Peptides against a protein of PDB entry 5EIB. Designs and how they scored, part 124

Target 1, 366 residues: chain A of PDB entry 5EIB
Amino acid sequence: VDLEPGTMDSVRSGPFGQIFRPDNFVFGQSGAGNNWAKGHYTEGAELVDSVLDVVRKESESCDCLQGFQLTHSLGGGTGSGMGTLLISKIREEYPDRIMNTFSVMPSPKVSDTVVEPYNATLSVHQLVENTDETYCIDNEALYDICFRTLKLTTPTYGDLNHLVSATMSGVTTCLRFPGQLNADLRKLAVNMVPFPRLHFFMPGFAPLTSRGSQQYRALTVPELTQQMFDSKNMMAACDPRHGRYLTVAAIFRGRMSMKEVDEQMLNVQNKNSSYFVEWIPNNVKTAVCDIPPRGLKMSATFIGNSTAIQELFKRISEQFTAMFRRKAFLHWYTGEGMDEMEFTEAESNMNDLVSEYQQYQDATAD
Target 2, 366 residues: chain A of PDB entry 5EIB as posed
Amino acid sequence: VDLEPGTMDSVRSGPFGQIFRPDNFVFGQSGAGNNWAKGHYTEGAELVDSVLDVVRKESESCDCLQGFQLTHSLGGGTGSGMGTLLISKIREEYPDRIMNTFSVMPSPKVSDTVVEPYNATLSVHQLVENTDETYSIDNEALYDICFRTLKLTTPTYGDLNHLVSATMSGVTTCLRFPGQLNADLRKLAVNMVPFPRLHFFMPGFAPLTSRGSQQYRALTVPELTQQMFDSKNMMAACDPRHGRYLTVAAIFRGRMSMKEVDEQMLNVQNKNSSYFVEWIPNNVKTAVCDIPPRGLKMSATFIGNSTAIQELFKRISEQFTAMFRRKAFLHWYTGEGMDEMEFTEAESNMNDLVSEYQQYQDATAD

## One batch from the design tools (peptide; made by RFdiffusion4, then SolubleMPNN)

Design b2_p16_1_s3 (from b2_p16_1, 7 letters changed)
Fold by OpenDDE base, seed 5:
Structure b2_p16_1_s3 (fold): chain B 366 residues (1-366), chain A 16 residues (1-16)
Amino acid sequence: as target 1 above (366 residues)
Amino acid sequence: MKAAKAAFTPFSTLLP
């Protein structure tokens, strides 16, 4: 789905264009112009019914529909505005299904789009209410991984999207390979989301290696485990050491000893015990899939529900507040029929979410 | 970054 036709032509002409049904390409002509309100109330609202018709058709073809997975950007107008409209409409029609998102957070290091803080804040407001699970994929963290860890001097969108694809492949491993931990979206939510609003995850992937170091790297369970818990491997720009893990899932892939995985997971948890809440028993879950990702002998994917995710929301809120106090660009949103009150509500709800994460960070065991 | 929608320089590091 896109409000611009050129994106669909790029996907269709791409190496994977043939894996999608031609009828499942729904697109507009005008685009959202990086405006959430165009995505949500105007251009996106004209297209949403055509998307819902495809969603219904695909849902009816499922033997057992568990839920939906959306991949979108929160900085743009289409992914943010139309993406959140689509989430709302799917939630209204399928209230008993899991809504899962891969939400790409904007960064000033990656994009020069001035209105990204508005689009992100308005999107987070919708995601708090209408999603059950949200993987926070932060363009700032992706850029920093590319530059610092992968030693790319000039990271590209292709480079960032490769990290996104590896993460998505990792977190969906249990859904794609039966008999694993979190084999369905609902079990993942039950294991990962202790409180309904606290459903924003920090994903991470290992191995992350630079091209120059790849030949010298051993792929071992200890190295994967150590790297997976390293703050530099988090695909959200938050330091887990500034918060506490509510819940963690680790998904190992490849031929390895389950015993060695359990020993290393226990060791890393014990070394980092101060960064976990004590009042959630057995809050670390581990899965091992014998099928490695293509071209790797083994990998590990991390899913963290951490109170440190508030750093991401604070960053967006600070940028939002700096613009909104000046009413900068606001007329582009109000001109699409949006009320200024919705900005204040979205800012408030995101600040409440930050306060909730802080409350649970400071909570002690009774 | 806008111009770098260009050719995927594969990270040889995640997938070959």
Scores: peptide ipSAE 0.008, ipTM 0.483, DockQ to the pose 0.017; fails the geometry check
Fold by OpenDDE base, seed 3:
Structure b2_p16_1_s3 (fold): chain B 366 residues (1-366), chain A 16 residues (1-16)
Amino acid sequence: as target 1 above (366 residues)
Amino acid sequence: MKAAKAAFTPFSTLLP
């Protein structure tokens, strides 16, 4: 789905364009112009019913529908505005199904779009209420991984999207291969989401290795485990050492010893015990899939529900507040039928979410 | 550079 036809043509012409049914390409002619309100109330609202018809048809063709996965950007108008409209509409029609998102967070280091903090704040407000699981993929963290870890001098959106695709493949491993931990979206939510609003995850993927270092790196369970818990390996721009893990899932892929995985996962928890909440028993879950990702012998994918994710929301809130106090660009949103009150409500709800994460960070076992 | 592709995919359990 997109409000721009040229994005759909880039999917169709891509190496995976043929895996999608031609009729499942729903697109507009007039893009959202990086405006959330245009994606949510006007151009997106005109297209939403045509998307819902496709969603219904594909849902009816499922032997057992678990839920929905959205991949979107929160900085743009289509992914943010129309994406959150679609989440709301799907939630209304399928209230018992899991809503899972891969939400790409904007960063001023990656994009010059001045209104991204508005689009992100308005999107987070919708995601808090209408999703069960949200993987926070921060363009800042992806850029920093590409530059610092992968040693790419000029990271491209292709390089960032490669990390996103590796992560998406990792977190969905248990859904695609039978007999695994978290084999369904609901079981993942039950294991990862101790409180309904606290469903924002920091993902990570290992191995991340620069081209120059690939020949010298042994892919071992200890190295995967160590890299997966490294703060520099998080695909959300927050430091897990500034918070506490509520829950963690680790998904290993490839031929490895389950015993070795369990030993390394216990060792990393014990070494990092101060970064876990003590009042959630058995809050680390581990899965092993014998099928490696393409081109790797082994991988590990990390899913962290950490109170440190509040750093991401604080960054967006600070940028939002700096513009909103000046009423900068608001007329572009209100001109699409949006109320100025929705900005204040979205800011409030995001600040409440930050306060909730802080409360659980500071909570002791009584 | 252009936004990440929005894709909706329903999840089904493929029975083996």
Scores: peptide ipSAE 0.000, ipTM 0.347, DockQ to the pose 0.032
Fold by OpenDDE base, seed 1:
Structure b2_p16_1_s3 (fold): chain B 366 residues (1-366), chain A 16 residues (1-16)
Amino acid sequence: as target 1 above (366 residues)
Amino acid sequence: MKAAKAAFTPFSTLLP
C-alpha cells in the first residue's frame, strides 16, 4: 500500500515483486507530502476502503487468522497517517485479532523532514491504543549500527533496510517454523506484554560484524548471547542500562546445543540482573530453531520490553514540543481538517506512556 | 553525513 505509485512500481520491479499478488497492490496518485493529516483524513481516507477490501479477501483465505502485521514509517505521511488509519479500521473490524507493527522511528541523523516529530507523535498516540505489539525500529540506532559496528563510512537506506529485514526475519522465526516459544502472535503478546499500553519492543540482531572482520569472527552461542544484550546492538536508540527489562525473548537460529543456549542465557541474566525487574518471574524466554537464516550458520534475535524505551519517546516529545510551542507548520495539518487539540492529546498520551514506563522502572518487589 | 536517499540499489551484500 502507498499513496505514491512510484514506490509500488519499485516493489513490483524488485527481485521479490512476484511474491505479492498483483491485485494486492493498492496505491494512490497523490502522495501524503510527509503530512500525517493527508495520510489519515484526506488522501489516505479515500484509499482505505480499497485496502480493507483486499484485507478482508486475504483474511477469508486464511485457515487460521492470528492477526495482522503492518510495516510502516512514522516520519512520512503515508506510513504514519494512512498506516494508523488502517490499524484503527482493522482493529474495529477484527477486535479479537492481534495487531502487530514494525514501526520505523524517524531521526534527524537520517532525514531532513522537519515535520517528522508531528507525524511520529500523532502515530504513537494511535499505536498506544490500537496495537498489541510494536517493534520500535529507530533510524538513529540503525545509522549508528551501520557506522560504528558495520564500519560503513556513508550508510544508505539499503544498509538500514538490510538490518530491518534481518530483524523482521528473526522476530518472525517462531511464527514461520515449528517451535516451543511464541508459536503464535497471541502467545508472544502474553509473554512480552505485562501491561496493555507497554507493548513497545526494542529489537536486536546478532551477529552484527563488519565486512573486514567477518573472516576472524567465530559464530558461537556465547558471542551471539553477549552481542544481542549489548546496548550498541539495540535497534532502538535507547540504552537498556538506563532502564529495566520487564520481559525479554531470545530467538536462536541454527544448529546449536540447547544446553549451551540455556547456560549462556542464564549467565547473561545473572550478569545483568540489575537491569531486570525482580517482580516478574521467568521474564526471559528462549527459543531455538534448527533452521539458520540464509548466509549464516547461526543467529540470535532479541526482543526486549524495557522501560529504557522512554528515551526514544522523550526524544520525539522534546522535538514535538519545540515545534508545537511555535505552531510551526501546523497550518499544513489544520488545512487537511485536523484540530489543534489532536496534537495536544497526542503529546499528553505520549507523556503519560513515558510516566508509566518510569513508574514500572522505579517499582520494587516490596 | 545523513543517509543519502539511495535509489533501490541492490542489497549491499552484508550477508556473505
Scores: peptide ipSAE 0.006, ipTM 0.478, DockQ to the pose 0.017
Fold by OpenDDE base, seed 4:
Structure b2_p16_1_s3 (fold): chain B 366 residues (1-366), chain A 16 residues (1-16)
Amino acid sequence: as target 1 above (366 residues)
Amino acid sequence: MKAAKAAFTPFSTLLP
């Protein structure tokens, strides 16, 4: 789905374009112009019913519908505005199904789009209410990984999208291969989401290696485990040491010893025990899939529900507040039928979410 | 120094 035809033509002409049914390409003509309001109330609202008709048709063709997975950007008007409209409409029609998202958070390091903090704040407000599971994929973290870890002097959107797709492949491993932990979206939610609003995940991937060091790096279970818990490997720009893990899932892929995985996972928990909440028993889950990812002998994917995710929301809120206090660019949103109150409500709900994460960070076992 | 912004070059490395 896109509000621009050129994106769909790029997907269709791409190496995987033939995997998608031609009738499942739904697109507009005008685009959202990086405006959430165009995506949510105007251009996106004109297209949403045509998307819902496709969603219904594909849902009816499923033997067992678990839920929905949306991949979108919160900086762009289509992914943010139309994406959150679709989430709302699907949630209304399928209230018993899991809503899962891969939400790409904007960063001034990656984009010059000045209104991205508005689009992100308005989107986070919708994601708090209408999703069950949200993977926070932060363009700032992706950029910093590309630059610092991968040693790319000028990271590209292609470089960032490679990390996104590696992460998506990793977190969906348990859904794609039988006999794994979190084998369905509902089991993932039950294991990862202790409180309904606290469903924002910090993903991570290992191994991350620069092209110049790949030939010299052994891939071992200890190195994967150590790298997976390193703040520099998090796909969200948060330091887990500034918060506490509510829940963790680790997905190992490749031929390895389950015993060695369990020993390393116990060692990393014990070493980092101060960064876990003590009042959630058995809050670390581990899965091992014998099938390695393409081109690697082994990998590990991390899913963290951490109170440190508030650093990401604080960064967006600070950027939002700096513009909103001046009413900068606001006329582009109000001209599409939005009220200034919707901005204030979205800012409030995101600040409430930050306060909730802080409350559970400071909570002790009684 | 402003961080170099991401250019549109596709990453052609085989995703695992």
Scores: peptide ipSAE 0.000, ipTM 0.460, DockQ to the pose 0.017

Design b2_p16_1_s4 (from b2_p16_1, 7 letters changed)
Fold by OpenDDE base, seed 1:
Structure b2_p16_1_s4 (fold): chain B 366 residues (1-366), chain A 16 residues (1-16)
Amino acid sequence: as target 1 above (366 residues)
Amino acid sequence: MKEAKAAFTPFSTSLP
């Protein structure tokens, strides 16, 4: 789905364009012009019914529909505005199904789009209410991984998208392959989301290795476990050491000893015990899949529900507030039928979410 | 990487 035909043509002409049904390409002509309101109220609203018809048709063809997975950006107008409209409409039609998102967070390090903080804040407001699971994929963290860890002097969108694809492949492993955690989307939500609004996940991937050092690195369970819990490997731009993990899932892939995995997971949890809440028992889940990712002998994927994720939302909120106090660019949103109150409501709900994460960070066992 | 994309551009985001 896109509001621009050119993006769709690039997907169709790509090496995997043939895996999608031709009738499942739904696109507009005008685009959203980086405006959330165009995506949500005008151009996106004209296209949403055509997308819902395709969603309904594909849902009826499922043997067992668990839920939906949306991949979108929060900085643009289409992924943010139309993506959140689509989430709302799917949730209305399928209220008992899991809504999962891969949400790409904007960063001034990656994009010079001035209105990204508005699009992100308006989107987060919708995601808090209308999703059950949201993977926060932060372009700032992806850029920093590419530059610092992968030693790429000039990171590209191709390099960032490679990290996104590795992460998405990792977190969906339990859904695609039989594993010890017979994980469906609902079981993931039950294990990862202790409080309904606190469903924003910090993903991480291992191994992350620069091209020049690949030949010198052993791929071992201890090294994967250590790297997976390293703050520098988090794909959300927050430090887990500044917060507490509510819940964690670790997904190992490849031929390895389950005993060694359990020993290393226990060791890393004990070493980092100060960074976990003590009042959620058994809050670390581990899965092993014998099928490695393409081109690796083994990998580990991390999913963290951490109160440190508030650092990401604070960054967006600070940028939003700086523009909104000056009413900068608001006429482009109000001209599409938005009220200034919708900005204030979205800012308030995101600040409430930050306050909720802080409350559970400061909570002690009684 | 910093494409100076204007706040509102009617032009298709060129895939890099």
Scores: peptide ipSAE 0.000, ipTM 0.345, DockQ to the pose 0.016
Fold by OpenDDE base, seed 3:
Structure b2_p16_1_s4 (fold): chain B 366 residues (1-366), chain A 16 residues (1-16)
Amino acid sequence: as target 1 above (366 residues)
Amino acid sequence: MKEAKAAFTPFSTSLP
């Protein structure tokens, strides 16, 4: 789905473009112009019914519909505005189905789009209410991984999207290979989400290795486990050492000893025990899939529900507040039929979410 | 900037 036609051709010309039905390409003509309100109330609202018709048709063709997965950007107008409109409409029609998102967070280090803090804040407000699981993929963290870890001097959107694709492949491993831990979206939500609003995940992928170092790196279970828990390997721009893990899932892929995985996962938990909440027993889950990712002998994918994710929301909130107090660019949103109160409600709900994460960070076992 | 397409994919398990 897109509000611009030109992006359809990039998907169709891709190596997997032929796996999608032609009729499942729904697109507008005008675009959202990086405006959430265009995506949500005008251009997106004109297209939403045509998307819902495709969603219904594909859902009816499923033997067992578990839920929906959305991939979108929160900085743009289409991914943010129309993406959240579609989430709301799908939630209304399918209230008992899991809503899972891969939400790309904007960063001033990667984009010069001035209104990204508005689009992100308005999107987070919708994601808090209408999703069950949200993978926070921060463009700042992706850029830092590309630059620091991968040794790319000038990271591109192609390099960032490679990290996103590796993460998405990792977290969906259990869904694609039956008999694993978290083999369904609901079981993942039950294991990862102890409180309904606290469903924002910090993802990570290992191995990440620069081209110059690939020949010298042994891929071992200890090295994968160590890299997966390294703060520099998180794909959300927050430090897990500034918070506490509520829950963790680790997904190993490739031929390895389950005993060695369990030993290394116990060792890393014991070493990092201060960074876990003590009042959630057995809050780390581990899965092993014998099928490695393409081009690797083994990998590990990390999913963390951490109270440190509040650092990401604080960054967006600070940028939002600095613009909103000056009423900068608001006329572009209000001109599309949006109320100024919706900005204040979105800001309030995001600040409440930050306060909830802080409360559970400071909670002790009574 | 090319707006990132929203992609919706229903998850189905084939019952064995």
Scores: peptide ipSAE 0.000, ipTM 0.329, DockQ to the pose 0.032
Fold by OpenDDE base, seed 5:
Structure b2_p16_1_s4 (fold): chain B 366 residues (1-366), chain A 16 residues (1-16)
Amino acid sequence: as target 1 above (366 residues)
Amino acid sequence: MKEAKAAFTPFSTSLP
């Protein structure tokens, strides 16, 4: 789905364009112009029914509909505005189905789009209420991984999207290979989300290796385990050492010893025990899938529900507040039928979410 | 950020 036709033509002409049904390409003509309100109330609202018709048709064709997965950006107008409109409409029609998102967070290191803090804050407000699971994929973290870890001097959107695709492939492993931990979306939510509003995940992937160092890297269970818990491997721009893990899932792929995985996972938890909450028993889950990703002998994907995710929301909130106090660009949103109160409500709800994460960070076992 | 021209410089992580 896009509000611009050119994106659909790019997907159709791409190496995987033929895997999608032609009738499942729903697109507008005008785009959202990086405006959440255009995506949510005008251009997106004109297109949403055509998308819902496709969603219904595909849902009816499922033998067992678990839920929905949305991939979107929170900085742009289409991904943020129309994406959150779709989430709301799907939630209304399918209240008993899991809503899972891969939400790409904006960063001033990646994009010069001045209104991204508005689009992100308005989106987070919708995601808090209408999603069950949200993977926070932060463009700042992706850029920093590309530059610092992968040694790319000039990261591109192709470089960032490769990290996104690796992460998505990792977190969906249990859904694609039956008999694993979290083999369904609901079981993932039950294991990862102890409190309904605290459903924002820090994904991480291992191995991350620069092209120049690949020949020197041993792919071992200890190396994967050490790297996936390293703050530099987090796809969200927050340091897990500044918070506490509520829950963790680790998904190993490739032929390895389950015993060695369990030993290394216990060792990393014991070394990092101060960064876990003590009052959630068995809050670390591990899965091993014998099928490696293509081109790798083994990999590990990390999913963290950490109170450190508040650093990401604080960054967005600070940028939002600095713009909103000046009423900068508000007329572009209000001109699309949006109320100024929706900005204040979205800011409040995101600040409440930050406060909730802090409360559970400071909570002790009674 | 530079728009990636269609040269997918394959990351050597050939994730499918």
Scores: peptide ipSAE 0.007, ipTM 0.459, DockQ to the pose 0.017
Fold by OpenDDE base, seed 4:
Structure b2_p16_1_s4 (fold): chain B 366 residues (1-366), chain A 16 residues (1-16)
Amino acid sequence: as target 1 above (366 residues)
Amino acid sequence: MKEAKAAFTPFSTSLP
């Protein structure tokens, strides 16, 4: 789905364009112009029913519908505005199904689009209420990984999207291969989400290795485990040491000893025990899939529900507040039928979410 | 020093 036709032509002409049904390409003509309100109330609202008709047809063809997975950006107008409209409409029609998102957070390191903090704040407000599971994929973190870890002097959107695709492939491993931990979306939610609003995940991937170092790097279970818990390997720009893990899932892929995985996972928990809440028993889950990702002998994917995710929301809130206090660019949103109060409500709800994460960070065992 | 914003180029569809 897109509000621009050119994106759909790029997907269709791509190496995997033929795996999608032609009728499942739903697109507009005008685009959202990086405006959440165009995506949510005008251009996106004109297209949403045509998307819902496709969603219904695909849902009816499923033997067992678990839920929905949306991949979208929160900085643009289409992914943010139309994406959150779709989430709301799907939630209304399928209230008993899991809503899972891969939400790409904007960064001023990656884009010069001035209104991205508005689009992100308005989107986070919708995601708090209308999703069950949200993977926070932060363009700030992706840029920093590409530049600092991968040694890319000038990261591209192609480089960032390679990390996104590796992470998405990692977190969906248990859904795609039988006999794994979290083999369904609901089981993942039950294991990862202790409180309904605290469903924002910090993903991570290992190995991350620069092209010049790949030939010299051993891939071992200890090295994967150590990298997976390193803040530099997180796909969200948060330091886990500034918060506490509520829940963790680790997904290992490739031929390895389960005993060695369990030993290394116990060691990393014990070493980092101060960064876990003590009042959630058995809050670390581990899965091992014998099938490695393409091009690797082994990998590890991390899913963290951490109170440190508040650093990401604080960054967006600070950027939002810096513009909103001056009413900068608001006329582009109000001209599409939005009220200024909707900005204040979205800011408030995101700040409440930050306060909730802080409350559970400071909570002790009774 | 403000780190020079890298010029992000759009999608090269070069799958590795």
Scores: peptide ipSAE 0.000, ipTM 0.411, DockQ to the pose 0.015

